# Peptides against a protein of PDB entry 5D63: the designs that were tried, part 42

Target 1, 292 residues: chain A of PDB entry 5D63
Amino acid sequence: SLRRGIYHIENAGVPSAIDLKDGSSSDGTPIVGWQFTPDTINWHQLWLAEPIPNVADTFTLCNLFSGTYMDLYNGSSEAGTAVNGWQGTAFTTNPHQLWTIKKSSDGTSYKIQNYGSKTFVDLVNGDSSDGAKIAGWTGTWDEGNPHQKWYFNRMSVSSAEAQAAIARNPHIHGTYRGYILDGEYLVLPNATFTQIWKDSGLPGSKWREQIYDCDDFAIAMKAAVGKWGADSWKANGFAIFCGVMLGVNKAGDAAHAYNFTLTKDHADIVFFEPQNGGYLNDIGYDSYMAFY

## One batch from the design tools (peptide; aimed at target 1 V248 Y288)

Design b2_p19_8_s2 (made by RFdiffusion4, then SolubleMPNN; from b2_p19_8, 15 letters changed)
Fold by OpenDDE base, seed 4:
Structure b2_p19_8_s2 (fold): chain B 292 residues (1-292), chain A 19 residues (1-19)
Amino acid sequence: as target 1 above (292 residues)
Amino acid sequence: MEELRELFERARREYEALT
């Protein structure tokens, strides 16, 4: 079953993703097919899938950028019915915004069925052009039509997944205590993470004894990421991944504060030095405390 | 807290010496 999370949703037939046009929050904004750039933030193409309690395989899909929800216009079962962004809530009872998402017959892609109409999200004619129509269309779960098959590329991790990634890292001290601050985290590409670092002013910040040292840099980075998240996305119910660690060196005679994020495959953590913007697999310290 | 800060400062000095 599909897990709660943020997804980039890509057509199985052509290199097109489900895109909220211009990221607009206006009711009735078209959802369209659009090209995407792999391994980047595709701003208008990220969707938070929230599972509906006690309704099997059924979700709302919130556009991360606009904070609006995928909506089948008037809940119509007619083929060609528009799929739009519309205001809503994560646990709505509005069947126009409820989507049953299950694996297709190929076992890799998913189909997205409107809960009420029982029609499927369809990239009309498999059109790969930017702005191509996405609509509700008749179909079945077992047919192989790629117009209605979608890859769900996970862009986020749960707190549990993050915890697991930390736990298996070799640079964790035996006295480690971690504190989870949120439930779901958008994981940024390093390029985006670095850009936030640059924009924060930290590259120009001067290290000063105690008054602005390693802990200040690390906290400032986390604050910058938090602000970036708040300023960039209108959806709620997720955070941007950026951790803070306190660590001690092997000799036990030095401590450091630093940041960390997750690797591309979300399986491991990578350390980030906010004093110079460097990414390291080994920062020279074992973490005894983290919050993220 | 003060002890921790001293450790941080020491670590910073060591880092700067290595770079």
Scores: peptide ipSAE 0.031, ipTM 0.626, DockQ to the pose 0.060
OpenDDE base, seeds 1, 2, 3, 5: peptide ipSAE 0.013, 0.022, 0.012, 0.019; ipTM 0.536, 0.555, 0.544, 0.532; seed 3 fails the geometry check

Design b2_p19_8_s3 (made by RFdiffusion4, then SolubleMPNN; from b2_p19_8, 14 letters changed)
Fold by OpenDDE base, seed 5:
Structure b2_p19_8_s3 (fold): chain B 292 residues (1-292), chain A 19 residues (1-19)
Amino acid sequence: as target 1 above (292 residues)
Amino acid sequence: REALRAAIAAARAEYAALT
């Protein structure tokens, strides 16, 4: 089954993603097909899938940017019914906003069926143009029509997945203790992470003994990412991944505070030095504490 | 464990110039 998480939802037939037009929070805002840039944020094209308890394979889809939900207009079963953004809640009982999401017949892509109408989210005519209509359309689970098949590219990790990535890293001290702060984390591309770092003013911050040293830099970076998250997204129920670590060197005579994020495949962590903006696979320290 | 972590923290590097 599809896991709770943030997804970039891409058509199986053409290079188009499910896009909330202009990221608008207005009720009735069209959801459309739109081009995307791989390994970027794609601001209007991220969807938080929240599983409905006790309803198999059924979710709400909250647009991360607008905080509104994917909504089949009037819950109509008519082919060509508009799919829009609309105000809602994660655990709504409104069948217009409930989507059964299961693997298609190809075993890789998913189909998105409205719970009430039993119609499917369809990129009309497989149109790859920006602004192409996405609508509810008749179909079956077994059909191979790529207009109704979607790849769910996971853009987030659970706290458990993050914990597993940390556990695989060789630069973890035997006394390591991790503290999990949230349940689900949007993982940023390094370019975005770096931009947040630049915008924080940290590149121009002066290192000062004790009063503004490694721990201050690391915490300031985490605070900057947290603020960026709050300022950028209207949806709730997730955080932005940015960890803080305390580590000790191999000799045991020096300690350091630094940040870390996840690699693109979410399988590993990469260390980030907030004093110079560098990404490193080995920062020269073994972590004995992290919070993220 | 707590004592060890405290001892490690006390050895905090002032500045780490990393590439």
Scores: peptide ipSAE 0.025, ipTM 0.628, DockQ to the pose 0.105
OpenDDE base, seeds 1, 2, 3, 4: peptide ipSAE 0.021, 0.022, 0.018, 0.024; ipTM 0.589, 0.613, 0.588, 0.654; seed 4 fails the geometry check

Design b2_p19_8_s4 (made by RFdiffusion4, then SolubleMPNN; from b2_p19_8, 14 letters changed)
Fold by OpenDDE base, seed 3:
Structure b2_p19_8_s4 (fold): chain B 292 residues (1-292), chain A 19 residues (1-19)
Amino acid sequence: as target 1 above (292 residues)
Amino acid sequence: MEELRELIAKARAEYAALT
């Protein structure tokens, strides 16, 4: 079953993703097929899937950028019915915004069925052009039509997954204590993470003994990421991943504060030095504390 | 950093007492 999370949703037939046009929050904004760039944010193409309690395999899909929800226009079962962004809530009872998402017959892609109409989200004619129509269309779960098959690429991690990634890292001290601050985290590409770092002013900040040293840099980076998240996305119910660690060196005579994020596959962490913007697999310290 | 470590140690102790 599909887990709660943020997804980039890509057509199984052509290199097109489900895109909210212009990221607009206006009711009735078209959802369309659009090209995407791997390993980038793809701003208008991220969707938070929130599972509906006690309704099997059924979700709302909130556009991260606009904060609006995938909506089948008037809940119509007619083939070609528009799929749009529309205001809503995560746990709505409006069947126009409820989507049953299950594996297709190929076992790798998903189909997205409107709960009410029982029609499927369809990239009309498999059109790979930017702005191609996405509509509700008749279909069945067992059909092989790639117009209605979608790959759900998970762009976020749960707190548990983050915790597991940390636990697998060899640079964790025996006295480690982690503190989880949120439940679901969008994992940023390094390029975006670095840009936030640059924009924070940290590259121009001067290290000063105690008054502005390693902990200040690390906390400032986390604050910058938090602010970036708040300023960039209208959806709620998730955070941007940026951890703070405190570590001690092997000799036990020096401590350091630094950041960390997750690798692309979300399986491991990578350390980030906010004093110079570097990414490292080994920062020279073993973490005895983290919060994220 | 020593001061920070001490603060963290205190926080850990408090957490342990609550759990």
Scores: peptide ipSAE 0.024, ipTM 0.540, DockQ to the pose 0.118
OpenDDE base, seeds 1, 2, 4, 5: peptide ipSAE 0.011, 0.017, 0.009, 0.013; ipTM 0.526, 0.507, 0.526, 0.529

## One batch from the design tools (peptide; aimed at target 1 D213 C214 D215 Y288)

Design b2_p20_1 (made by RFdiffusion4)
Pose (drawn by RFdiffusion4):
Structure b2_p20_1 (pose): chain A 292 residues (1-292), chain P 20 residues (1-20)
Amino acid sequence: as target 1 above (292 residues)
Amino acid sequence: SIEDKARAELRKWSNIAKVS
């Protein structure tokens, strides 16, 4: 089963993502195929998949930017029916916004079926051009047609996954305790994490004993990332990944506060120095506390 | 709050790092 999370959904035949046109929150805004840039935030192309209770392999798909939902127009089973963004709720009983998502016959990509119509999300004619129509279409679960096959590229981690990445890190103090604050996190590319640090004003902040020292920088960065999340996205039910750690050096005589993020493959953590914007695999301190 | 706790925990140390 596809796990709850945030996904960039890529057609298996051509490198087009499912894109809510112009990120518009208007009802009826077309969902289309569009090119994308890896290792960036693709602002119109992120979808929060919320599992439906007791309805196997069925979800709502909420565009992260607009807060609107993937909706099969009037629930029609006619091939070519429009797939648009529409107002809705995470756990709606409206079948126009319910999607059964299971693995295709290739075992890697998924097919997306409307719960009401039993038709599939289809990149019409396999068109790779920007703005290509995506529609509901007749189809089967097992066929190889790439027009109806989609890679769900996971862009978020559960709290359990973040905890696992931290636990595998070699720079964790024996007294380490972590404090988990949310359940699902959008993992940022370093390019975006850095842009938030720049936009926070921290690059210009001067170190001052106690009144603006390492704990102030680290907390400020976490707060800046939290503000960015709320100000940038309309969908609810997730958080942005940015941790704060306190650590101690090998000699046991100096302590430091700093931030951390995750690697692209989501398996490991990488430390971030908020005083200078650097990313480090070893910051010189073993973490005895973290909150994220 | 968790931040107050983190500050209090950090203040227990005689030396706090500065990065130049």

Design b2_p20_1_s1 (made by RFdiffusion4, then SolubleMPNN; from b2_p20_1, 8 letters changed)
Fold by OpenDDE base, seed 4:
Structure b2_p20_1_s1 (fold): chain B 292 residues (1-292), chain A 20 residues (1-20)
Amino acid sequence: as target 1 above (292 residues)
Amino acid sequence: SIEEEFRAELNKFKVIAKVE
């Protein structure tokens, strides 16, 4: 069962991902196959899958960049029907924008079936070229055609998953209290996280006793990430992961405020020092409070 | 309230020496 989340959707046969052409928000914008770079943001290739209540294995797919939805043109069952970006809502009743997503016969990839037409999202001819046609095409759930099989690489975590990652970390104080601010978080590659930090002006900010010290740096980083998210993506219903922690040292005579994000596999947290842009597995403090 | 708890934690933080 596919969970709610943000996914990079890659073809099972060739190194191509489902891409909204130019990230355009215009109705009818082609969805195409396009190359991607692993461990990068892949801007036009991220999709928020929102499960439809009481409709088994059925989702809308919102392009994170454009805020538009995957749409089968006119809901046609004809092979070769265009799949486009189109305005919509997360819980639409329009069958053109409802997709049943279940495991393929290989047990690792998924197939994406239009709810109304019962045709499948197909990378036509398995074309690996940039701009290759993606269309609705006839098929079955059990056939092995890689043109209709897709890997769903999860690029986000739920608040519960983030909470679990924090709970597994050894540098959490016994009095820890966490405050969850959002429900789903896009997890950034460190390179992107660092770039946001650089662009925030924090690298040039001067530490000043009390008036602009550790808590100011940590909150400024959180704010910078939030603004970056708002400025970068048109989709709603998710946040960009960037946490703030307050911690105390082992001796109990020093405290620090810092940031944290999630590791690549989303299983653990890594601490980020906003005063110098460093990533650390041990920042020297045990967190007694976090918000993220 | 959650907000009150948050403020309490911040107050606790402020009474401890910060690292430069």
Scores: peptide ipSAE 0.027, ipTM 0.628, DockQ to the pose 0.340
OpenDDE base, seeds 1, 2, 3, 5: peptide ipSAE 0.022, 0.023, 0.023, 0.022; ipTM 0.651, 0.654, 0.642, 0.621; seed 3 fails the geometry check

Design b2_p20_1_s2 (made by RFdiffusion4, then SolubleMPNN; from b2_p20_1, 8 letters changed)
Fold by OpenDDE base, seed 2:
Structure b2_p20_1_s2 (fold): chain B 292 residues (1-292), chain A 20 residues (1-20)
Amino acid sequence: as target 1 above (292 residues)
Amino acid sequence: SIEDLFREELNKFKKIAKVE
């Protein structure tokens, strides 16, 4: 079953992703096929899948950028019915915005069926061009039509997954205490993470004893990421992953505060030094505390 | 509060020699 999370949804037949046109929050904004760049933030192409309690395999899909929801126009079962962005809520009862998402017959891709109409999200004619129509279309779960098959590339982690990634890292102190601040985290590419760091002004900040030392750098980075998230996305119910750690060296006579994020596969953490913008697998300290 | 927790941890942290 599909987990709650943020997904980049890519067609199984052509290199096209489900895109909310111009990221517009207006009701009736077309959802279209659009090209994407791997390992980058595809701003209008991220969708928060929220599972509906007590309705098997059924979700709302909220566009992360606009905060609007995937909506089958008038809930029509006619082939070619437009799929648009529309205002809604995560746990709506409106069948126009409820989508049953299950594995296709190939066992890798998913099909997206409207709960009410029982039609499927279809990249019309498999058109790979930017702006290609996405519509509800007749189909079956077993059909092999790639126009209706989608890969769900998970772009977020749950707090539990983040916790697990930290737990298996070898640079954790025996007295470690972790504090989880949110439930779901968008994981940024390093390039985006670095850009936020640059824009924060930290590269030009001077280390000063006590008044602006390692803890100030680390907290400033987290604050910058938090603000970036709030300013960038209209959807709610998730955060941007950026951790703060306090660590002690092996000798126990030196301490450091630093940041961390997750690796591309979300299985491990990587340390980030906010004083120089470096990513390290070993920062030279064992963490005894983390906030994330 | 989160602030209180952080303050508590920082107080512990400040007892250790900090590195640049």
Scores: peptide ipSAE 0.034, ipTM 0.615, DockQ to the pose 0.421
OpenDDE base, seeds 1, 3, 4, 5: peptide ipSAE 0.029, 0.024, 0.034, 0.030; ipTM 0.651, 0.648, 0.617, 0.617; seeds 3, 4 fail the geometry check

Design b2_p20_1_s3 (made by RFdiffusion4, then SolubleMPNN; from b2_p20_1, 6 letters changed)
Fold by OpenDDE base, seed 5:
Structure b2_p20_1_s3 (fold): chain B 292 residues (1-292), chain A 20 residues (1-20)
Amino acid sequence: as target 1 above (292 residues)
Amino acid sequence: SIEDQFRAELNKFSKIAKVE
């Protein structure tokens, strides 16, 4: 079954993603097909899928940017019914905002069925143009119509997945203790992570003995990412991934504080030096403590 | 506290200077 998480949802037939038009939080804002750029945030095209307890394979889909939810207008089963953003809650009982999401017959893509109407989210005519209509449409689970098949590209990790990635890294000290701060994390592209670093003022910050040294840089980066998250997204229930580590060198005579994030495939961590903005697979220290 | 742990562990070893 589909896991709770943040997804970029792409059509299986054409290079188009499910987009909340203009990222508007207004009720009735159209959800449309729109082009996307790999390795970017795609601001209006991220959706938090929240599983409904005790209802198999059923979710709400919250637009990360607007904080509104995917909504089938009036819950109508008529083909061509508008799919819009609408105010809601993660665990709503409103069938207009409940979506059953299961694998399609091809085993890789998903279909998105409205819980009430039993119609499917459809990229009308498979139109790849920006602003193309997305609507509820008649369909079946087993048919091969690519207009109703969607790839769910996971843009986030659970705390457990992050923990596993850390555990696989060779630069972890035997005394390592990790502290998990949140449950689900949006993982940023390095370009975005770097931009946050630049905007934080850290590149121009002066290292000063004890009063503003490695731990201050690392914490400042964490704070900057947190603030960026709060300022950028209206949805709740997730965090932005940015870790802090304390490490000791191989000789055991020096320590350092630094950051880390996850690789593109979410399988590994990469270290980030907040004093110079560098990404490293080996920062020269083994971590004995992290929080993220 | 976590803060105490942070400082206590870090202070066991020499901290590095600015990395440029």
Scores: peptide ipSAE 0.025, ipTM 0.657, DockQ to the pose 0.637
OpenDDE base, seeds 1, 2, 3, 4: peptide ipSAE 0.023, 0.015, 0.023, 0.023; ipTM 0.684, 0.607, 0.642, 0.635; seed 2 fails the geometry check

Design b2_p20_1_s4 (made by RFdiffusion4, then SolubleMPNN; from b2_p20_1, 8 letters changed)
Fold by OpenDDE base, seed 3:
Structure b2_p20_1_s4 (fold): chain B 292 residues (1-292), chain A 20 residues (1-20)
Amino acid sequence: as target 1 above (292 residues)
Amino acid sequence: SIIDEFRAELNKFKKIAKVE
């Protein structure tokens, strides 16, 4: 079953993603097929899938940028019915905004069925052009039509997944304690993470004993990421991944505070030094505490 | 409490020499 999370949703047949046109929050904004750039934030193409309690395999899909929801216009079962962004709530009972999402017959891609109409989200004619129509269309769960098959590329991690990634790292102290602040985290590409770091002013900040040293740098980075998240996205119910760690060296006589994020595959962590913007597999300290 | 534990960890950090 599909897990709660943020997804980039890509067509199985052509290199197009489900895109909310212009990221607009206006009711009735078209959802269209659009090209995407791998390993970047595709701003209008991220969707938070929120599972509906006690309704099997059924979700709302909230556009991360606009905060609006995927909506089948008038809930119509007619082939070619527009799929738009529309105001809503995560746990709505409006069948226009409820989507049953299950694996297709190929076992890799998903199909997205409107709960009410039983039609499927369809990239009309498999059109790979920017702005191509996405509509509700008749179909079945077992047919192989790539127009209605979608890859759900997970762009976020749960707290549990983050914990697991940390636990796999060899530079964790035996007395490690982690403190989780949120439930779901958008994982940023390093380029975006670095840009936030640059924009924070930290590259020009001077290290000063006690008054502005390692912990200040690390916390400032986390604050900058948090603010970036708040300023960038209208959807709620998720955070941006940026951790703070406290570490001690092997000798136990030196300590450091630093940041960390997740690797692209979300399986491991990578350390980030906010004093110089470097990414390191080994920062020279064993982490005994983290909060994220 | 988790808050008390967190505070204790922070205090531990303060007692170790920060080199960077």
Scores: peptide ipSAE 0.121, ipTM 0.778, DockQ to the pose 0.306
OpenDDE base, seeds 1, 2, 4, 5: peptide ipSAE 0.115, 0.106, 0.111, 0.115; ipTM 0.773, 0.770, 0.772, 0.774

Design b2_p20_2 (made by RFdiffusion4)
Pose (drawn by RFdiffusion4):
Structure b2_p20_2 (pose): chain A 292 residues (1-292), chain P 20 residues (1-20)
Amino acid sequence: as target 1 above (292 residues)
Amino acid sequence: SALDDMIAKARAEYRAALAS
């Protein structure tokens, strides 16, 4: 089963993503195929998949930017029916916004079926051009047609996954305790994490004993990332990944406060120095506390 | 809130580590 999370959904035949046109919140805004840039935030192309209770392999798909839902127009089973963004809720009973998502016959990509109509999300004619129509279409679960096959590229981690990445890190103090604050996190590319640091004003902040020292920088960065999350996205039910750690050096005589993020493959953590914007695999300290 | 509690705790522990 596809796990709850945030996904960039890529057609298996051509490198077009499912894109809510112009990120518009208007009801009826077309969902289309569009090119994308890896290792960036693709602002109109991120979808929060919320599992439906007791309805196997069935979800709502909420565009992260607009807060609107993937909706099969009037639930029609006619091939070519429009797939648009529409107002809705995470656990709706409206079948126009319910999607059964299971692996295709290639075992890697998925097919997306409307719960009401039993038709599939289809990149019409496999068109790779920007703005190509995506529609509901007749189809089967097992066929190889790439027009109806989609890679769900996971862009978020659960709290259990973040905890696992931290636990595998070699720079964790024996007294380490972590404090988990949310359940699902959008993992940022370093390019975006750095842009938030720049936009926070921290690059211009001066170190001052106690009144603006390491803990102030680290907490400020976390707060800046939290503000960015709420100001940038309309969908609810996730958080942005940015941790704060306290650590101690090998000699046991100096402590430091700093931030951390995750690697692209989501398996490991990487430390971030908020005083200077650097990313480090070893910051010189072993973490005895973290909150994220 | 839980975040405020954690910030307070982190500040207190960080100050204590520096004093030690």

Design b2_p20_2_s1 (made by RFdiffusion4, then SolubleMPNN; from b2_p20_2, 11 letters changed)
Fold by OpenDDE base, seed 2:
Structure b2_p20_2_s1 (fold): chain B 292 residues (1-292), chain A 20 residues (1-20)
Amino acid sequence: as target 1 above (292 residues)
Amino acid sequence: SAEDAAVARFREEYAALKAA
């Protein structure tokens, strides 16, 4: 079954993603097919899938940027019915905004069925052009039509997944204690993470003994990422991944505070030095404490 | 354990041990 998380949803037939046009929060904003750039944020193309309790394989889909929800217009079962952004809530009972999402017959892609109408989210005619219509359309779970098959590229991690990635890293002390602050985390590309670092003013900050040293830099970076998240996205129920660690060196005679994020595949962590903006697989310290 | 004791020291003495 599909896990709760933030997804980039890509058509199985053509290089097109499900896009909320202009990221607008207005009711009735068209959801369309649009090109995307791999390994970037793709601002209007991120969707938070929230599973509905006690309704098998059924979700709401919240656009991360606008905070509005995928909505089948009037819940109509007619082929060609518009799919739009519309105000809603994560656990709505409105069948216009409830989507059953299960694997297609190919075992890799998903199909997205409206709970009420039983029609499927369809990239009409498989049109790869920007602004191509996405609509509800008749279909079956077992047919192979790529217009109705979608890859769900997960762009977030759960707190449990983050915890597991930390635990398998070789630079974690045996006495490590982690403090999880949130439940789901959008994982940023390094380029975005670095840009936040630059915009924070940290590159020009002066190291000063005790009053502004390693822990101040690390906390300032986390605060900058948090503020960036709050200023960038209208959806709730997730955080932006940025951790703070305290570590000790191998000799046991020095400690350091630093940041960390997740690798592209979300399987590992990479360390970030907020004093110089460097990414390192080995920062020279073993972490005994983290919060993220 | 000895390792636990070492880390306990680090938890208590971070301010004194932190590097630049």
Scores: peptide ipSAE 0.238, ipTM 0.828, DockQ to the pose 0.127
OpenDDE base, seeds 1, 3, 4, 5: peptide ipSAE 0.238, 0.233, 0.223, 0.223; ipTM 0.836, 0.822, 0.813, 0.798

Design b2_p20_2_s2 (made by RFdiffusion4, then SolubleMPNN; from b2_p20_2, 12 letters changed)
Fold by OpenDDE base, seed 5:
Structure b2_p20_2_s2 (fold): chain B 292 residues (1-292), chain A 20 residues (1-20)
Amino acid sequence: as target 1 above (292 residues)
Amino acid sequence: SPEAEMIELFRREYAALKAA
């Protein structure tokens, strides 16, 4: 079953993603096929899938940027019915905004069926052009038509997944204590993480004994990421991943505070030194405490 | 253990032990 999370939803047939046009929050904004760039933030193409309690395999899909929800116009079962962004809530009972999402027959892609109409989200004619129509269309779960098959590329991690990535890292002390602040985290590519760091002013910040040293740099970075998240996205129910660690050096005679994020595959962590913007697999410290 | 005791020292005395 599909997990709660943030997804980039890509067509199985052509390199096109489900895009909310212009990221607009207006009711009735078209959802269209659009090209995407791997390893970047595809701003209008991220969707938070929220599972509906006690309704098997059924979700709302909230556009991360606009905070609006995928909506089948009038819940119509007619082929070609518009799929739009529309105001809503994560746990709505409105069948226009409820989507049953299950694996297709190929075992890798998913199909997205409207709960009420039983029609499927369809990239009309498999059109790979920017702005191509996405509509509700008749279909079956077993059909191989790639117009109705979608890869759900997971762009977030649960707190449990983050915890697991930390736990397997060799630079975590045996007495480590982690404090989980949120439930689901959008994981940024390093380029975006670095840009936030640059925009924070930290590259020009001066280290000063006690008053602005390693813990201040690390906390400032986390605060900058948090602010970036709040300023960038209208959807709620998730955070942006950026951790703070306290660690002890190998000699056992010095402490340091630093940041960390997750690798692209979400399986490991990488350390980030906010005093110089460096990414390191080994920062020279073993963490005994983190919050993220 | 000595290791656990060391880490507890760091938990209490981070301010004095931080190097950078």
Scores: peptide ipSAE 0.402, ipTM 0.919, DockQ to the pose 0.127
OpenDDE base, seeds 1, 2, 3, 4: peptide ipSAE 0.385, 0.400, 0.389, 0.398; ipTM 0.914, 0.918, 0.915, 0.918

